# Designs tried in a protein design run: peptides against a protein of PDB entry 3WG5. Part 3

Target 1, 218 residues: chain A of PDB entry 3WG5
Amino acid sequence: LAKNIVYVAQIKGQITSYTYDQFDRYITIAEQDNAEAIIIELDTPGGRADAMMNIVQRIQQSKIPVIIYVYPPGASAASAGTYIALGSHLIAMAPGTSIGACRPILGYSQNGSIIEAPPKITNYFIAYIKSLAQESGRNATIAEEFITKDLSLTPEEALKYGVIEVVARDINELLKKSNGMKTKIPVNGRYVTLNFTNVEVRYLAPSFKDKLISYITD
Target 2, 218 residues: chain A of PDB entry 3WG5 as posed
Amino acid sequence: LAKNIVYVAQIKGQITSYTYDQFDRYITIAEQDNAEAIIIELDTPGGRADAMMNIVQRIQQSKIPVIIYVYPPGASAASAGTYIALGSHLIAMAPGTSIGACRPILGYSQNGSIIEAPPAITNYFIAYIKSLAQESGRNATIAEEFITKDLSLTPEEALKYGVIEVVARDINELLKKSNGMKTKIPVNGRYVTLNFTNVEVRYLAPSFKDKLISYITD

## One batch from the design tools (peptide; made by RFdiffusion4, then SolubleMPNN)

Design b1_p8_3_s1 (from b1_p8_3, 4 letters changed)
Fold by OpenDDE base, seed 1:
Structure b1_p8_3_s1 (fold): chain B 218 residues (1-218), chain C 218 residues (1-218), chain A 8 residues (1-8)
Amino acid sequence: as target 1 above (218 residues)
Amino acid sequence: as target 1 above (218 residues)
Amino acid sequence: GIIIEANA
């Protein structure tokens, strides 16, 4: 019997248009192979809001479940990473990771200080992040507080508050724990029950372009 | 019977990308030789957050136990050093050392004053340091207070509060006291019981590059 | 403190 495939790929660094291309490529490969899911190991301090929103859309349009896994230990789904996670079919975090700090900014000043976003923009992203949380059946109050309080959570806190679904140390534990879980958002209009019995794990490496761009943008 | 090897290396000064390279090199050597552990004698005032996070990840990805030893007397695991310690398999401190002072900053002004990090960033690192503490079964409240109160602790206080595992005057006492202890985080997914019976201690020296870079960055 | 952005 043809083994169900689970793809695993890593996305690290700032969220940019190039990061969108990585997501798109990885998801497309997994879609083409009718994978059971793709797991994206995410480690990001944040990035561009436009790229983030595009990534969320790409995930939500996926023909297969997209699992955002904040990994490895010490990684974060900060800012844009939180939105991406909240827009995904399942969120997992490794111990020693974090999620949150979603307050939008206009950028960094020359002195490294944050340039604050005007209330209009902040309110836009409050509505947006709450919508992502509500759509995925995750904690919309905490999602809002990721902005309004610049809240950041541990995996244990995030799980406790219903922001995420899984705490897992590695891919094997993630597969084990998420087996039989339903996606938090639909896949092609249906909530899918994940089946990670006897799966083949396939790792997708970043392209040369991905590596180069990551190096330049970091 | 091939003697179990314990490597000992020193890392001193500011935490930078070059310090990451030192950690990576030292751990890699110890991994290649299937060492029982590596002890990193750490003396740092702090440094870059990105480098610190990378070091934590490297430690947590280690195939062998990494013991952070705040040494010699008069040394500190300040700021970034505290995070590194909290991310490690075991923390030891020599008498007369300190740990803490973890508040993130954007940098230093031209007059040497601290440029405060915005709440967003501070909260991010609060979550991060708490996650490290929780993952390692160490005191997460104190870990938070290392930031929020700019707390610094003696070895005795740190041990008392459950921040660290060992107070030791030297490597021999460290090996003696830590023998039979479990790692505070997994090694390759397993909590390891340290076996320091009949071990050979091997000292790793800094590379020429390490020495040069340390000299430039200090 | 931890330096986040080294603006040297």
Scores: peptide ipSAE 0.029, ipTM 0.327, DockQ to the pose 0.199
Fold by OpenDDE base, seed 2:
Structure b1_p8_3_s1 (fold): chain B 218 residues (1-218), chain C 218 residues (1-218), chain A 8 residues (1-8)
Amino acid sequence: as target 1 above (218 residues)
Amino acid sequence: as target 1 above (218 residues)
Amino acid sequence: GIIIEANA
């Protein structure tokens, strides 16, 4: 019997291979306990494209719904965070958060200037982000503009444009609003209707390693 | 007066933004002390392209010669390590090391399979690696083949093909063989003749942060 | 391979 449990975990900072390990660990725990869903509270300025793609794949392979929640106020799902969100089963944002700014770069020069990606890379990620949007029934035009215009949106704009599904102030409001919603992508080949009636919320703590990585990457 | 000092530092593991910080710190120390050169003992399987490009730029901006030494035996300058080497003032390799395998990838899937880079990205890095080879008077054809054939070379092959300048068993042999060589790229706009006559070798230790990062990334 | 971290 699926436990009436929803897991909540936080992922903060740059998207790296270690961030993948966090996603995998958190989702695996929630899968093992047959949770109704896992909510990932995401606050990221972006990060590595490879790690991002792996995280998207991990979410797509999840045995349970993975909800990306851009939280707390002031947080962002910038760059890689947007792709991750678009690859997830449901996107929520808190007021005062942002999503977008997805222009791929080769990195930052020593002076902090952006090293532009060649058009070929940019076009690859345009195709990729559009595919994520299309597969999830989200706004592929805006997804493209996250790259071509380096667009960033408010939660209200993102909701209006069909980039995200929920604006919520906290976990309780998120659960309330998302209750009865269908996932935007399949779980085990089926679109799942979320059932957050009488759920227990369980918070997953970062591992010691996660804390250490965060300390080092900050 | 330039001190008759040569610094030696070790950089091991994946090339990341933290690796850039290590390069910068080590080179800065050597610059501040007006060292004759710094030798970076490099052992890397590769890593991030952005960090790699930043490291190359940092080396090119060095006020002193930066010698990349693929060391110890069993070490590699794989992928990003090859680019870093090609961007440096002199490349040395120890017996039993390797250089090459420069094909860019978008990353590894969950099953460890390579996510191939689109041709546009590959072509960008072909142009980039060729530029590094040409600017340093090294074999641009082989540099391209490091990508197109994912070629890896022994020290002897790399020397023969004009990819590297020195094969040396240890620091002392490296200093001896490289003494009187000109840097393959300019230092402060001039090709420098290395002078390792009666030099003091100073080893730079990794910072506590460097050790911690290494522990986490291993 | 060089992980092209396209920093997205």
Scores: peptide ipSAE 0.107, ipTM 0.641, DockQ to the pose 0.865; fails the geometry check
Fold by OpenDDE base, seed 3:
Structure b1_p8_3_s1 (fold): chain B 218 residues (1-218), chain C 218 residues (1-218), chain A 8 residues (1-8)
Amino acid sequence: as target 1 above (218 residues)
Amino acid sequence: as target 1 above (218 residues)
Amino acid sequence: GIIIEANA
């Protein structure tokens, strides 16, 4: 039987328009090859709300399952990263990672203090994040508290609370644990049962453009 | 013969993540109904680069032609709006509108002065905007000058220089003038010949979310 | 953040 392909790619750093391009490119490659899934190894402190929402939309439009994997140990899906994860078909976390801290801010003042978002903005993102959680069958109460309490969770806590689906140390364990799971949101209008029993893992590298962009935004 | 549907929607204000949501929603509705096209009445001073790039990508992925119409008189497709237009299947402008002024900036300092983008960023967007122009068969030299000279053009100039395809006073004139034109970029891998001889125009209203977002960003 | 905006 022909081996199913699973793509793996890495996205690290601030969530920006360039991060969207990375997501789009990676998912497009996987779609073109009719992959079983793509796993995105995500490590982000957060970033722009607009880029985040666009990434969520791109994930939701994917013709294949998109698995967000908070990796490696020490990584986080913080702020914007949490929204992205909650918008995806499956969330996995490695031990020693974190998720949450989703309070929107307008930016930083000259003195480095946080410029708070007005209540209207905060309430918008509360509604948005709750919607993502509800649509994916994840814990909407905790999703709200990611904002209202700026809550951050360990993988074990996130799993326990029903925020994520898998805790895995590496890609092999992730594939093993997620095999047979249904996507938390539809792919092309259908909930997909993941089949990782006979898969070839293919790693995607950042493009030259991706590298350049990362250099420009750092 | 069953009337073809043409959707018309309005997008006004800064280009943000919320603007992406508007584009996505509008185009999705039109796709679902197998519309002949969607016309987006665009009026924007610009906005975020990431949101802009995402919008371009969403347009390029559309299953139907997306026509950017700079409207009403007094409106502009400035900065981010120009990129969006150049990424679309057809550009129209109403008399008394403008397009251009695409120089990227990092933001504004506390004193209101522009924080200039470093040469690396500027060069990136030069390459990007030229690519959009070239792919759409539009004037890549002028596209570059939208950045390097921060050039703004009238509809008549833009038409003359081959930046846009149509100057039209209203939707009816737009439909009339664009009837029989080929899209400047492919739709589902094919250049589409627009057929507006027997069309029903349907207006899309902003969602409650769209209204709320506009209120939050103003 | 990168902003693409017309000089107001």
Scores: peptide ipSAE 0.060, ipTM 0.342, DockQ to the pose 0.127; fails the geometry check
Fold by OpenDDE base, seed 4:
Structure b1_p8_3_s1 (fold): chain B 218 residues (1-218), chain C 218 residues (1-218), chain A 8 residues (1-8)
Amino acid sequence: as target 1 above (218 residues)
Amino acid sequence: as target 1 above (218 residues)
Amino acid sequence: GIIIEANA
């Protein structure tokens, strides 16, 4: 029996292997409890591509809908965060947040300047982000432009362009607006209609390890 | 207006960057003509992982259903071919074909022995193949076992286990059996019901370049 | 390094 539960967890900071562990833990908890969905409050400047791709895969493997919610106001789903969002079952953004800026880089030079990725790498990620957009029925043109133009969008723009599904001020508004929506990618091979009628919201806190790692990496 | 056309093209041999070009060309032609689908008659022992992943992405980006048909009898969708199949909108196999054997390798030693991939690489591809299976509503356990056990399946087994959708002796039987099926992954964000009623079958031939490259790489 | 998927 599916519980009328929606989990909410926060993932903040750079996307790393430890962020993957957090996603995996949070989703696993929500799966185990047969939640209606998990909402991940995401605030990230980006991070590692490998970790990002693993997170996308973990979301795609989820037995329940994973909603990426760019929250709170002032937060971003930048770079890696955009890919994660585009790989998710539903994207929501709070007013005053941003999404985009997806240009891949090799790293930073000693002077702090960006080391540009070679064209083959950039093209790889263009193909990848376009694939994510296409599979999720989102705007693949804009997804590409997140890289080629280093585009960043407001929630209103992202909604207008068909990059995201919901603009919501808080969890309650998100639940209200997303109720009855279909997931943008399959859950266990099928699009799921979200049912947020009479749901309990359960917040997941970072583990001690999560807190410690975040402290070290920030 | 969608034409009642189904394209059929062959891709045979090792999966390389040139194989990607063939997939891209074939799918593009079918897209341009608003075909009901393209059927790729696939016979491959495997190949490059990078090319494979690009092919999967190209299929996922397709504006029309891409059906992988392991054909003719004696053919295989081995290794990379399995991933491609699992990334496609529908998988069919002819009797006497095989699918599986997906263990990643780094290459061959000087004596011709396999250089095993490190665990992190193997685990990456396990996660990847499971993701493809999950997204397509196919058997993720078997997909994993294609790697961990180096499993190879007959068409009958693959159908039984929910890895593939159709066993068919030829294009006509494939069209008949797959008519009215839904794609296992989205086309432009939606599952498509295949309509093979009164369709024209159009065969795409390899280009001169395709033939030349195949000759060089075989 | 190039990761190859080939029949063993």
Scores: peptide ipSAE 0.026, ipTM 0.303, DockQ to the pose 0.090

Design b1_p8_3_s2 (from b1_p8_3, 5 letters changed)
Fold by OpenDDE base, seed 4:
Structure b1_p8_3_s2 (fold): chain B 218 residues (1-218), chain C 218 residues (1-218), chain A 8 residues (1-8)
Amino acid sequence: as target 1 above (218 residues)
Amino acid sequence: as target 1 above (218 residues)
Amino acid sequence: GIEIEANA
């Protein structure tokens, strides 16, 4: 019986156009191999809004379920990472991770202070994040507060409030807990029931380019 | 007679936080050596607004004149590059270069289409670019049109309209033509008369990190 | 925050 494959890949660091390339590559590999799902271990402090939106769109276009897993402990899906998570088929968080802090900014000043975004931009992203939450059947009120209150949540809080679907310590627990769950958004127009019975886990390594980018951005 | 040193460095590619680091490094070296000026050969299609603003501020804080030179032929100071230029002590352009196209965007969609910035952001950057032009005694009306009309200018046009100060084919011609010019913004609170008589030109090479970043962003 | 990289 052809073992159902689940891919696992790591995306760490700031969300940029290169992060999009990573998502695209990883999802494409998993699609090509007709994987049951791909799990993206995400650890990001945030990043670019354009890249974020493109990543969300790429996830939405995926032919397979894309699970965003905020991992390992100490990781975050901050800012752009929250949007990406809310745009995914399933969100999981490891204990000791965080999600939220989604206030749009224009950047950081030389002194490290935030350059605030104009209200219109903030409102745009409020609408956007709420739409992601609504489309995925997640808590749109909390999604808004990720921006308006710069709210950050623990996995337990996020689960409680209906922002995420799973709290899991590792991939094995994630597979176990998410088995039988329906995707929060459609895959090819259908809500998919995840089947992680008898799965083979395959880890995708970063490309040489991915490693190089990570080295430079660190 | 201690030869007055003029440093020349190249900054090519998208404006990012790494570009700020390059500017900072280059200017710092030139400051430490009490250079008469530093010439930054700039070729950029644009980039991040935050990095751009930080670069402008770094230039404004420079203890020596910072000359932005759009070079070589075929290069551009597009978008963020225009702001940086307008924030500098002197702008030069080589024949066959361009400046302008400063309309702020949120980014690019997957199809390569521009994600437009909200009007409030556009207005912010209009005010900002106009302020840079006004502070430097350059054409603020044209600066605004770089955004509102997405205007791009040739060196000859830019010179004619008072956007830039020099058209020069190479560093030697730039030094010759800019000799005796006053900086368009103050250096340590004073408008400096450039003295390029008997200067030694020193080229600054990109650091290993700079090269690595450039390789990845290409 | 989401760096709305206002790409200028």
Scores: peptide ipSAE 0.083, ipTM 0.586, DockQ to the pose 0.835; fails the geometry check
Fold by OpenDDE base, seed 5:
Structure b1_p8_3_s2 (fold): chain B 218 residues (1-218), chain C 218 residues (1-218), chain A 8 residues (1-8)
Amino acid sequence: as target 1 above (218 residues)
Amino acid sequence: as target 1 above (218 residues)
Amino acid sequence: GIEIEANA
């Protein structure tokens, strides 16, 4: 029986246009090899809305399932990371991670204070995040509260409320628990049942450019 | 008579958080030396709204006049660059440059098409750009049309319509023409009359970090 | 929060 390949890659730090390039590169590699899926280990405090929306679109256009895995313990899918997760085919979280805090901001003032977005912008992102939740069959009420209450959830809470699909300590547990699950959004117009029997895991390293950008943005 | 120092620095490329750091560094150096002014030679296709707003705030908090100079010929203060210019103490343009095209976008789709901003976001930036124009005594109607019509102007048009203050071929002509002008916004709560008699021009070079970022973002 | 980078 031909081994199903699963790619694993890490994305850490602020969501920017460079993060989009990382997603695009990783997904493209996995698509070229007809992988069963790609798992993105995500740890982000947030970032840019445009980059976020482009990443969501790239995920939705993927020819293979894209699984967002908030990892390692202590990591978060905060703000933009939550939107990306909600736009993906499957969400997993490791114990000790968090998701949420999605209030749009205009940025930080010179003193580090948050510049609040006007109500019109906030309402736009409420509608957007709710659409992501609805399209993926996830909890749209909680998705809204990620903005209106700036809510953050534990993996256990997120699972309980129907925001995410899996809590897993590592890649092996994730593969085991997600085996036989349907993607929450379509792949090439079809909901795919994940088959992680006889899996070969391949890790993708960041490019030199990825490393350089990460070093500069950190 | 003690020579008045004028600093000149270049900012080229997309407006990002790193561009904010460049502005902050340049203005800080000029402030420390009690310069008569700093001239920023600006060439940008646009960039991030948050970085733009932070740059505007940094300019408004400057202890010395900040002059935006769209330079060299062929350069533009497009999109975010227009907002930055409208937030500055004085705007100059070289012949063969442009200003405008300020329609907010959510970004570019994977195929390179523009994702249009919802009306609510567009209206927010209309209000914002109009406020910058009004506060600086510049043409708020044209500022609005930079968005609603995606209007771009030549230096001659921009001067005629009261969007900018100076058309100049080089730094020497800029200093000559702007001598005796009042800043369009306050410096330390006061409108300052520029005095460019007996000026020493000092050029600031980009830092190594600035060069690296420019190389990566180009 | 999500930085609404409206690209301007």
Scores: peptide ipSAE 0.127, ipTM 0.589, DockQ to the pose 0.820; fails the geometry check
Fold by OpenDDE base, seed 2:
Structure b1_p8_3_s2 (fold): chain B 218 residues (1-218), chain C 218 residues (1-218), chain A 8 residues (1-8)
Amino acid sequence: as target 1 above (218 residues)
Amino acid sequence: as target 1 above (218 residues)
Amino acid sequence: GIEIEANA
């Protein structure tokens, strides 16, 4: 029987292969305990496309709902973070956060200038982000504009446009608002109705390795 | 006056932003001391394309010759390593090493399967690798085949086909064979004739941070 | 393969 448990974990910083490991670890813990869901508090400026795609796949393969929560205020789901969010079962944002700016780049020049991706790469990620939006019943037009216009949205705009499902100030408000919502993508082939009635919130801490990586990448 | 000094540094593992920092640090030290050259002992299975491109740029901007030496025996300049080599002033390989396998990928699936790059990305890197070969007077046809055929070459083959300039068993043999060679690309706008007569070899050690990163990425 | 880290 599913425990009345919701896990909360934080993922902060650039999306890398190590970030995938964090996602995998956190989701695995929550799966093992048959949690009602896991909430990932996400704050990322973006990162690697490969890691992002792997994270999306990991979320889609989750045995429990994965809620991406752009948190705290001032946080971003920028670039890779937007894709990850669009690949998740539910998206929430805190006030003062942002989502979008998804234009793929080949990287940064030594002077900090963006190396533009060739149109072919851009088109690939347009198709990819649109597929994520469509599969999750979210706004595919806006998803495309996250790339074509490098668009960034406020939580209120993102909610209004059907990019996200919830605006919440904190975990308690998120649980309250998302209670009874259906996941935007299936869990094990079924759309799950979230049940956050009388849940225990368990916070997952970063591993020692996670802390070390964060220290090095800062 | 240029000191009769040659620096030797090792770069091992996946090419990442941290690898760029290593390249930059090592080259900067050698530049500051007006070294005759720096030899980078390279052993890499590949890595990030953005980091690779930045490393290539850093090498091209070097005030001194940067020699890529695929070393020790058993080492590879695979994927990103090949691009880096082709972007350098001179390429050497030790016996039992390999170069090539440059097909770009979007990453690895969770099951370890390769996510294929769209043709557009592949074509971009074909053009890029060919440009590196052409600019350095190396075999552009083989450079393309490193992608289109995912070709890997032995040192002897790479030398024969004009991909590399030197096969050497160790640093001493490399210095001996490369003495009097011209760089394959300019240094500060000029092709430099390497002068390794009576040089002091100085080994650069990885920083504490470099060691930590290696430990984490292993 | 080169991980085309398209920085997304």
Scores: peptide ipSAE 0.080, ipTM 0.618, DockQ to the pose 0.825; fails the geometry check
Fold by OpenDDE base, seed 1:
Structure b1_p8_3_s2 (fold): chain B 218 residues (1-218), chain C 218 residues (1-218), chain A 8 residues (1-8)
Amino acid sequence: as target 1 above (218 residues)
Amino acid sequence: as target 1 above (218 residues)
Amino acid sequence: GIEIEANA
């Protein structure tokens, strides 16, 4: 019997146009193979808003469920990572990870201080993040507070508040816990029930280009 | 009968990318030899947040228990050191040591004054440190207060409040007291009961490169 | 560009 495939890929570091390319490539591979889902292990402090929004769109246009997994322990889905997660079909977090801190900034000053975004931009992203939360049936109040209070949450808090769906230590536990869950947003117009019975896990590696650019951006 | 090995290594000074390399090397050596555990004697005033987070990840990915031991008397696990400890499988402190003072900062001004981190960053690390504490079954309230109150604790206080597991004067006492304890976080997905009966203690030395870089960064 | 970064 043709095994259902679940892809796993890692995305680490700042969210940039290159990160978009990684998401696009990984999702495309999984789509082409009619995978049951793709799990993206995410560890990011944030990044560019434009890239983030494009990534969210790419996830929402996916032909397969995209699970954002904040992993490994010590990882974060901070700032842009939170938006990406909230735009996904399912959010999981490993113990010892965090999510939130979504206040948009214009950048950092020469002295390392944050250059605050004007209210116009802040309000734009408040509306945006609330929309993501509402669309996915997640906590829109907390989503807003990720910006207004620059809130960050533990996995347990995020689960409790209905920001995320799964707390899992590893891929196996994630698959076990998420089996039978419905996606929080539709896949091709339908809410999909995840079927992780008898699945093959396939790991995707970053391309050589991915490795090189990551090295340059670090 | 093949003796169970416990490795002991010292990490002293600021937490940097180089400190990550030390942790990685030491843990790797101990993993390769299937050690019962590695004890890292830690004495740090803090350091870089990125390096700290990477170190925590490396510890949590360890195939063997990593015990952080704040040693010798007079040492501290301040700032980044506290996070590292809270991310580890077991924390021990020698009498006359301290832990805490975890408030993130952007750096130091020319006059040596602290440049405070913006609330965004502070909240991020609050969530992070709470997550570490919660994951390890340690006192998350105190962990938060390490930041919000810039709290520092004695070993006795830290033990009392459930921040650490052991107060020990030396390696022998540490091994004796920690024998039969379960790790506070899993090793390869399982909570391990430490077995320090009939162990050989092996000391790891810093590499020549470690010595040189430490000399340059000091 | 607008950055949504959390730097530690």
Scores: peptide ipSAE 0.100, ipTM 0.344, DockQ to the pose 0.129; fails the geometry check

